Peptides against a protein of PDB entry 4Z5W. Designs and how they scored, part 199

Target 1, 305 residues: chain A of PDB entry 4Z5W
Amino acid sequence: IPDVFLELNKLWYFSAQSNLFNGEMPRSLSNSRSISLLSLRNNTLSGQIYLNCSAMTNLTSLDLASNSFSGSIPSNLPNCLRLKTINFAKIKFIAQIPESFKNFQSLTSLSFSNSSIQNISSALEILQHCQNLKTLVLTLNFQKEELPSVPSLQFKNLKVLIIASCQLRGTVPQWLSNSPSLQLLDLSWNQLSGTIPPWLGSLNSLFYLDLSNNTFIGEIPHSLTSLQSLVSKENAVEEPSPDFPFFKKKNTNAGGLQYNQPSSFPPMIDLSYNSLNGSIWPEFGDLRQLHVLNLKNNNLSGNIP

## One batch from the design tools (peptide; made by RFdiffusion4, then SolubleMPNN)

Design b2_p27_3_s2 (from b2_p27_3, 21 letters changed)
Fold by OpenDDE base, seed 3:
Structure b2_p27_3_s2 (fold): chain B 305 residues (1-305), chain A 27 residues (1-27)
Amino acid sequence: as target 1 above (305 residues)
Amino acid sequence: SEEEAEKKAEEEKKENEKYKSFYITTE
């Protein structure tokens, strides 16, 4: 990418996604005073990520996903006082989240999916201080770590949590009960155990629940049949989506689905591939907004209602 | 047999792993 952004003093949006750009990010771009949205996703950019937050006073969205960047996560990003959305998916950091992210009050949406992030306990302890954090995607990190269940963790404004395919151990964490605005929870493809907690059914905004491909035992909580967002349409709060899309990757070469917004996800309960027992509750019939109920490959018994 | 049930469960698990899907925020 040429170093010409000094002349582009009115540039508000720069999207150069899915190109063949190589080398480092231009210094003039890292110092742009005008840029609000920057996307360089799906290129071959390299070097260390550096942003001059003192110059980049208008930066609100940063998408650098699917690049060959190296080094540490930029610890100065919290100094970008308007920065709301960060997509660092598929950047191989091999790092922990910086302690400076405790001060990241502008942060609303964060993805580190497949970024070789380590220490989930430290990551969640840091990110709980981001009071405006609504979307958190941590898929394909923290391999074989334990999902912390520390009750002191608080994500009060969290709406979307995706921590899939980490081989995480532990249980469904009690601290998620402190997230009453949670709309989407994906903990699929882990090694989570114990019972599914009844308090999940108290999350009145929860329309998408994926606990599939774990080691959960016991009965399906009856409280899941009372999920208000799946009973009635009236509570679909149109909220500002993150500036990054969601891609459903499959191990098969079949094209992944793209969802531009979390609200575009089908209303779903997926509990498949666990060790759940007991009956299917007939009151699942009350979930009139539910598009997908997947209970396959469990130890369920009795009649199908 | 119990061994046939275990083999079938392992085959179903391997088949499920071929169809593994996950959400990420990039291509």
Scores: peptide ipSAE 0.532, ipTM 0.883, DockQ to the pose 0.251; fails the geometry check
Fold by OpenDDE base, seed 4:
Structure b2_p27_3_s2 (fold): chain B 305 residues (1-305), chain A 27 residues (1-27)
Amino acid sequence: as target 1 above (305 residues)
Amino acid sequence: SEEEAEKKAEEEKKENEKYKSFYITTE
C-alpha cells in the first residue's frame, strides 16, 4: 500500500479488503486524522501493527483480520478514544491480551478468532473491565486450557460471546449469569463437561445457544423451554452491530457461511453431540420463535413430543 | 432483512440435517 494517506485528509472510510497487498501498513495511514473505518482484512500485510492513537482521533473501526502481521498486540489501542470495533482474527500473535485493555472503555466489539491467543483466565479477567464490551469472539484460541468458572467475572453488557473450538475444559461458567443481556452464546467444539445449568433459561434475550460438540451430561434443563426471546418477538433488545462479519464454519472446512450481523443467525438451540439423557420436553413446542432445535447424537430417550 | 433471515434459517436447517454442528468465527 503506498504511503499517500497524508494527501487524503478527508478520507473517512478505507476498505482494501480481499486484495493482494503486502508489506507494512504505511506510516501515513497509521497517522491519519480523518479515517474512521479502516479495513485491510484478507491481505498479506506484515510487520508490527502500529497505530498512532494521538493522531488517529477519528478511528472507530479497525479490521486487520487475515494478515501476516507479527509481534505483539498493540498495547496502546485503549488510547484510541473512539475505537469501538476491532477484528484481529487470524493474526498469529502468540500472546496474551495486554493489561492495558482493562482501560479500553471505547471498545464494544472485539475478535481475536484464531489469533494464537493464550491464557483465557487472564484474557477474561482483563476484558471484564471493558464496560462497553458487547461482542467478544475468542474462537480457535486457548487450546486445551480450562474455561475459568470464577464467579467474580462480570461482563454486564455482553450480548455476543463466542469461544468455540478451543478444546476448553471445565463447565458452563456461572459468571455468564451476570450477563443478563446475552443474546448469542457459542461454546461449541470444546471439552466442556458437567450438566447444562438451569440459569441459562433465565437469559431472557438469549436467542442463539450452541453447546454442541462437548461432553455435557444429565438432562436438558426444562428452563430452556421458557427462553423469553424464543417464546415471543417482543424482546426488541438493542442488537449488537460489529463492523466485522461472522462466519459459521466447520473444523474440517476453510469456507463458511457469512453472517453480517449477529441478528442474522436463526434462533437456535444446539445441544447436539453431547451425552445428554432423559426426555425431550414437550414445552419446546412453546418456543414459537425457535428455528432450529438440534438434539442429535445424545443419549435421549422416551417419546418425541 | 427478514427475507435474508428466513433464507439463512432454511440454509441452517438443511445444514443441521446433513452435518455436524458449526462454530462461529470472524475469519
Scores: peptide ipSAE 0.437, ipTM 0.816, DockQ to the pose 0.412
Fold by OpenDDE base, seed 1:
Structure b2_p27_3_s2 (fold): chain B 305 residues (1-305), chain A 27 residues (1-27)
Amino acid sequence: as target 1 above (305 residues)
Amino acid sequence: SEEEAEKKAEEEKKENEKYKSFYITTE
């Protein structure tokens, strides 16, 4: 990318996604006072990510996903006082979340999907201080770590939590009960164990639940048949609209279905590929908004209602 | 035993079927 952004002093939106750009991010771009939306996703950009937050006073959205950046996560990003959305998916940091992110009050949507992030306990302890955080995506990180169950963790404004394919151990964390606005939960493809907690059915905004490919045991909580968002249409689910797309991917295929918004996901309960027992509750028939109920590959018995 | 072979075949089938499920990413 040419270093010409100093002359582009009125440039508000720059999208150069899915091109063949290589080398480092231009210094004039890292110092742009006018840019609000910056997307450079799906290129071959390299070097260390550096943004001059004192210059980039209009920056609201940053998508650098699927680039060849290296080095540390930029600890100065919280100084970008208008920065709401960050997509750092598929950047190989091999790092922990910076402690400075405790002060990231502008942050509303964060993705580190497949970014070699380490120490989930520290990451969640830091990110709980982001009071405006609505969307958190941490898929393909924290390999073989334990999902912390510390009841003091609080994500009060969290609407979308995705921590899939991390090989995480532990149980469904009780601190999620402190997130009453949770709409989408994906904890699939982990090594989570224990029972599915009944309090999940109290999350009245939860329309998408994926607990598939874990080691859960016991019965399906009857409270899942009373998920209010799946019973009635009247709960207009306020969409968290992160400025980055989501993808449903299979472990074996690099290709996935693109979803531009979390609401574009069909209402779903996926409990497949566990060790759940007991019956399928007939009251799943009350979930009139449910599009997908996936209970396959469990130890369920009795009649199909 | 035949039962252990069936259990192992069911586990392998379950493992092979795991690859049919999806997870969400942003990449």
Scores: peptide ipSAE 0.489, ipTM 0.842, DockQ to the pose 0.353
Fold by OpenDDE base, seed 2:
Structure b2_p27_3_s2 (fold): chain B 305 residues (1-305), chain A 27 residues (1-27)
Amino acid sequence: as target 1 above (305 residues)
Amino acid sequence: SEEEAEKKAEEEKKENEKYKSFYITTE
C-alpha cells in the first residue's frame, strides 16, 4: 500500500478488503487524523501492528483480520479513545490480552477468533473491565485450558459471547448469570462438563444457545422452555451490531454462510452430542420463535412430544 | 458388545467432526 494517506486529509472510510496487498501498513495510514473506518481484512500484510492513537483521533473501527501480522497485541490501543470495534481474527499473535485493555472503555466489539490467544483466565479478568463490551468472539484460542467459573467476573452489557472450538474444560460458568442482556451464547466444541444450569432459562434475551459437542450430563433444564425471546417477538432490541461480519466455517469444503448481524442468526437451541438424559419437555412447543431445536446424540428417553 | 458400542461411538464422533462448524469474523 503506498504511503500517501497524509494527502488524503478527508478520507473517512478506507476499505481495501480481499486484495493482494503485502508488506507493512504505511506510516501515513497509522497517523491518519481523518480515518474513522479502516478495513484491510483478507490481505497479506506483515510486520508489527502499530497505530498512533494520539493522531488517529477519529478511528472507530479497525479490521485487520486474515493478515500476516506478527508480534504482540498493541498495548496502546486503549488510547484510541473512539475505537469501538476491533477485528483481529486469524492474526497469529501467540500472546495474552494486554493488561492495558482494562482501560478500554470505548470498546464495544472484539474478535480474536483463531489468533493463538493464551490464558483465558487473564483474558476474561481483563475484559470484564470493558464496561461497553457487547460482542466478544474468542473461537479457536485457549486450547485445552479451563474456562474460569469465578463468580466475581462480570460482563453486564454482554450481548454476544462465542468461545467455540477451544477444547475448554470446566462447567457452564455462573458469572454468565450476571449478563442479563445476553442474546447469543456459543460454547460448542469444548470439553465442558456437569449439568446445564437452570438459570440459563432466566436470560430473557437469549435466542441462540449452542452447547453442542460437550460432555454435559443430567436432564435438560425445564426453564429453557420459558426463554422469553423464543416465546414472543416483542423484545428483539435491534442494538448496533459490530462492524465485522460472522462467517460460519465448516470442515467440509462447502461455502460458509455470512451473517452481517447477530440478529440474522436463526433462533436456536443446540444441545446435540452430549450425555443428557430424561425426557423432551412438551413445553418446547411454546417456543413459537424457535427455528432449530437440536437434541440429537444424547441419552434422552420417553415420548417425543 | 461393549467393544462394538465403543467402535460405533468413535465412528459417530469421527463423522460428526467432518460436519464441525464454528463462527469466526473473517473469510
Scores: peptide ipSAE 0.519, ipTM 0.873, DockQ to the pose 0.243; fails the geometry check

Design b2_p27_4_s1 (from b2_p27_4, 16 letters changed)
Fold by OpenDDE base, seed 4:
Structure b2_p27_4_s1 (fold): chain B 305 residues (1-305), chain A 27 residues (1-27)
Amino acid sequence: as target 1 above (305 residues)
Amino acid sequence: SLSDLLHDEEPHYITSVDPNEVERTAP
């Protein structure tokens, strides 16, 4: 990418995604005062990510995903006072989230999916201070770590939490009960154990629950039959979605489905591939908004209602 | 019937990485 952005003082949106750009990010781009939306996703950009947050005063969205960037996560990003959305998916950082992210009050949506992020305990302890954080995607990180269950963790405004395919150990963490606005939870493809906690059914906005491919035991909590978002269409005010899409990865070579908004996911309860026992509750029939109930590959017994 | 909701969905998870995105090797 040429270093000509100093002259582009009216450039509000720059998308150069899915090209063959290589080398470092231009210094004039990292100092742009005009850019609000920056996407360089799916290139071959390399080197250290550096943004001059004192210059980039209009930056609201940053997508650098699927690049060959290296080194540390930029610790100065919290100084970008308008920066709301960050997509750093598929950047191999091999790092922890920087402590400076405690001050990241503008942050609403963050993805580190498949970014070799380490220390989930530190990551969650830091990110809980991001009071405006609504979407957090941490899929394919923290390999074989333990999901912290510290009750003091609090994500008050969290709507979307995705921590799939991390081989995480532990239980469904009680601190998630402190997130009453949670709409989508994906903890699939981990090594989570214990029982599915009944308080999950108290998350009245939860319309998508994936706990599949874990080691959960016991009965399905009856409280899941009373998930209010699945009983009635609440007019969920379409809050502004993150500026990055979601993808449902399937096992088949059939390309994953793209979802531009969390609201585009079909209402789902997936508890498949666990060790759950007991019966299927007939009251799942009361979930009139439910599109998918997946209970496959469990130890369930009795009749299907 | 609840049987109509019991879909045989393939194992899946959500990510922000496009699974169709060809790995671009750095040159």
Scores: peptide ipSAE 0.461, ipTM 0.848, DockQ to the pose 0.528
Fold by OpenDDE base, seed 1:
Order: sequence, then C-alpha cells, then structure tokens
Structure b2_p27_4_s1 (fold): chain B 305 residues (1-305), chain A 27 residues (1-27)
Amino acid sequence: as target 1 above (305 residues)
Amino acid sequence: SLSDLLHDEEPHYITSVDPNEVERTAP
C-alpha cells in the first residue's frame, strides 16, 4: 500500500479488504489522525503491527484479520482511547494477551480466532478487566489448555463468548454465571467434561448455546427448558453488533455461513456429540422461540416427546 | 412436536474467520 495517507487528513473510513496488498502497513496510515474505521482484512500484509495510538485518536475499529502479520500483539492498543472493535483473526501471533489489555476500557469486541494465542488463564484474567467487553471470540487458540474455573473471574457485560475448537479441558466454568447478559455461548469442539451445570438455565438472555462435541456426562439440566429468551421474544436486546462478521464453520468442506450480527443466529441448543444420558425433557416444547435442538450422538434414552 | 425441533445439523462451530476466504499467497 502506498505511503500517501498523510495527505488524506479527512479520511474517516478506509476499507481495502480482500485485495492483494503486500508488505508493511504504511506509516502514514499508522499515524492517521482522522481515521475511525480501518479494515485491511484478507490481504498479504506482513511485519509487526504498529499503530501510533497517540496520533490515531479517532480510531474506533480495526480489522487486520487474515493477514501475514507476525510478532507480538501490540501492547500499546489500550492507548487508542476510542478503539472499540479489534479483529485479529487468522494472524499467527504465537503469543499471550498483553497485560496492558487490563486497561483497555474502550474495548467492546475482540477477536483472536485462529491467531495462535496461548495461556487462556492469563487471557481471561486480563480481559475480565475490560469492563465494556461484550464480544469475545477466541476460537482455535489455547490448544489442549485447561479452561479456568476460577470463581473470581467476572465478565459482567459479556454477551457473546466463543471459545470453540480449542481442545480445552476442564468443566463449564462457574464464573460464567457472573455474566447474566450472555446471549451466545459457543464452547463446542473442546474436551470439556463433567455435567452441564443447572445454572446455565438461569442465563435469561441466552438464546444460542453450543456445547457440542465435548465429553459431557449426566442428564440434560431441566433448567434449560426454562431459558427465558427461548420462552418469549421480549428479551432480545439488539445491541450494536461487532464491526466484524461471524461465520458458522461446518466440519464438511461446505462453505460457512456469514452472520453479520449475533442476533442473526437462529435460537439454538446444541448438546450433540457428548455422553449425556437420561430422557429428553418434554418441557423443551415450552421453548417457543427455539429453532434448533440438537441432541444427536448422546446416550439419551426413553421416548422422544 | 419436539421431533420437528430435532434437526440433524451438521457439526459446526462459530469463528470470525471466513472459511471461504481463499488464502491469498503473496505473488
């Protein structure tokens, strides 16, 4: 990309997504005072990510996903005082979340999907201090780590939590009960064990639950038949979506579906590919807003109601 | 019936990576 952005003193939005741009990010762009929305997604940009946060005072959204950037996660990003959305998906950092992110109060949406992020315990301990964090996507990281169950972890404003395909060990963490605004939870494709906790049914905003492809045992909690968001339409708080899309990746070579907003996901309970036993509760019929109930490949018994 | 909700969804997970993004190799 040419280093011509110094003259573009009124540039508010720059999208160069899905091009063939290579090399480093232009220094004039990294120092842009006017830019609010920067998307360079799906290019061949390389080198260290550097943003001059003292200059980039208007930066609100940053999408650098699917680039060949390397090195550490930029520890100075919390100094970008208006930066709300970060998409760093498919950037191979091989790094931990910087401790400076404890101070990232402007952060509302963060994606590191498939970014070789390490140390989930440290990541969650750091990110819990981001009081405005609503969307957290950590899919395809933390390979074979243990999902921390530290009760002191608190994500009060968390609405979307996606930590899929990490091969994570452990149980459904009790600290998620401290996230009463949680709307979407995907913990699929891990090695999570134990029972599904009954307190999940107390998450009144939870309309999408994916616990599929784990090692859960015991009965399906009856409390899941009382998920308030699936009983009635009234609680669908449409909050501002992240400035990055979500994708439902199928395990088949069939292309994924794009979802621009979390609210665009069909209301779903997926508990498939576990070791759950007991009966299917007939009270799942009370979930009038539920579109998909997937219980396949379990040890369930009795009649289908 | 509950049988109508029991859809055979293909195994899936959510990501922020577009699975249809062709890896652009640098020329």
Scores: peptide ipSAE 0.479, ipTM 0.854, DockQ to the pose 0.591
Fold by OpenDDE base, seed 2:
Structure b2_p27_4_s1 (fold): chain B 305 residues (1-305), chain A 27 residues (1-27)
Amino acid sequence: as target 1 above (305 residues)
Amino acid sequence: SLSDLLHDEEPHYITSVDPNEVERTAP
């Protein structure tokens, strides 16, 4: 990319996605005072990620996903006082989240999907201090780590939590009960164990629950039949979507479906591929907003209601 | 009936990586 951005005093949006740009990010772009939205997704950019946050006072969204960047996660990003959305998916950092992210009060949406992030305990301990954090995507990280169950962890404003395909050990953490605004939870494709906790049914905004491909045991909590978001059409307040899309990736080579907003996901309970027992509760029939109930490959018995 | 909700969905998970993105190798 040519180093010509110093002359672009009115550049608000720059998108150069899905090109063949190589080399380092231009220094003039890293010093742009006017830019609000920056996307360089799906290129061959390399070197260290550097942003001059003292100059980039208008930066609100950063998408650098699917590039060949190397080195550490930029510890100075919390100094970008208007930066809300970060997509660092498919960047091979091989790193921990910086301690400086405790001060990242502007952060609303963060993705590190498939970015070789390590130490989930430190990551969650740091990110709980981001009071405005609503969307967190950590899929394909934390190889065989334990999901921390520390009751002091608190994500008050969390709406979307996706930590899929990490081979995580542990149980469904009780600290999630401190996130009453949670709408979407994906913990699929892990090694989570124990029972599904009844307090999940108290998350009145939860319309999408994926616990599939784990090692859960016991009965399905009856409290899941009373999920308020699935009983009634509550006015899903169209919250500002993250500036990055979501994808349902099939475990097959079949193409994934794109979802531009969390509200575009069909209301779902997926408990498939576990060791759950007991009966299917007939009161699942009261969940009139539910589109998908997946209970396949369990040890369930009795009649289907 | 609840049988109509029991979709045989293929195993899936959510990510922010486009699975249809062609992996671009640096030259």
Scores: peptide ipSAE 0.459, ipTM 0.848, DockQ to the pose 0.561
Fold by OpenDDE base, seed 5:
Structure b2_p27_4_s1 (fold): chain B 305 residues (1-305), chain A 27 residues (1-27)
Amino acid sequence: as target 1 above (305 residues)
Amino acid sequence: SLSDLLHDEEPHYITSVDPNEVERTAP
């Protein structure tokens, strides 16, 4: 990318995604006062990610995903006082979340999917201080770590939590009950154990629950038949979606589906590929907004209602 | 019926990585 952004003093949006740009991010771009949205996704950019947050006072969205950047996560990003959305998916950091992210008050949406992030306990302890954090995607990180169950963790404004395909150990953490606005939870493709907790049915905004491909035991909590978002069409207030899309990836080489917003996901309960026992509750029939109920590959018995 | 909701979906998870995204190699 040419170093010409000093001349572009009115440039508000720059998208150069899915090109063949190589080398470092140009210094004039890292110092742009005018840019609000920056996407350089799916290029061959390399070196250290550097942003001059003191200069980039209008930066609201940053997408650097699928690049050859190296080194640490930029610890100064919280100084970008308007920065809301960050997509750092498929950047191999081999790093922990910076402690400075405790001060990241502008942050609303964060993705590190497949970014070699380490230490989930530290990551969640840091990110709980982001009071405006609504979307957190941590898929394909933290390999074989333990999901922290510390009840003091609080994500009060969290709406979307995705921590899939991490081989995480532990149980469904009680601290998620402190997230009453949670709409979408994906903890699939882990090694989570124990029972599915009944308090999940108290999450009145939860319309998408994926606990598939774990080691859960016991009965399906009857409280899941009372998920308010699946009983009634609440007028889902169109909340501002993150500036990055989601993808439903099949574990097979089959192409994934793109979802531009969380509300585009079909209302779903997926408990498949566990060790759940007991009966299917007839009261799942009360979930008139439910599109998908996946209970495949469990130890369930009795009649299908 | 509840049977109509019991779809045989393939195992899946959500990510922010486009699985159809062509990997860019430096020239």
Scores: peptide ipSAE 0.474, ipTM 0.856, DockQ to the pose 0.586

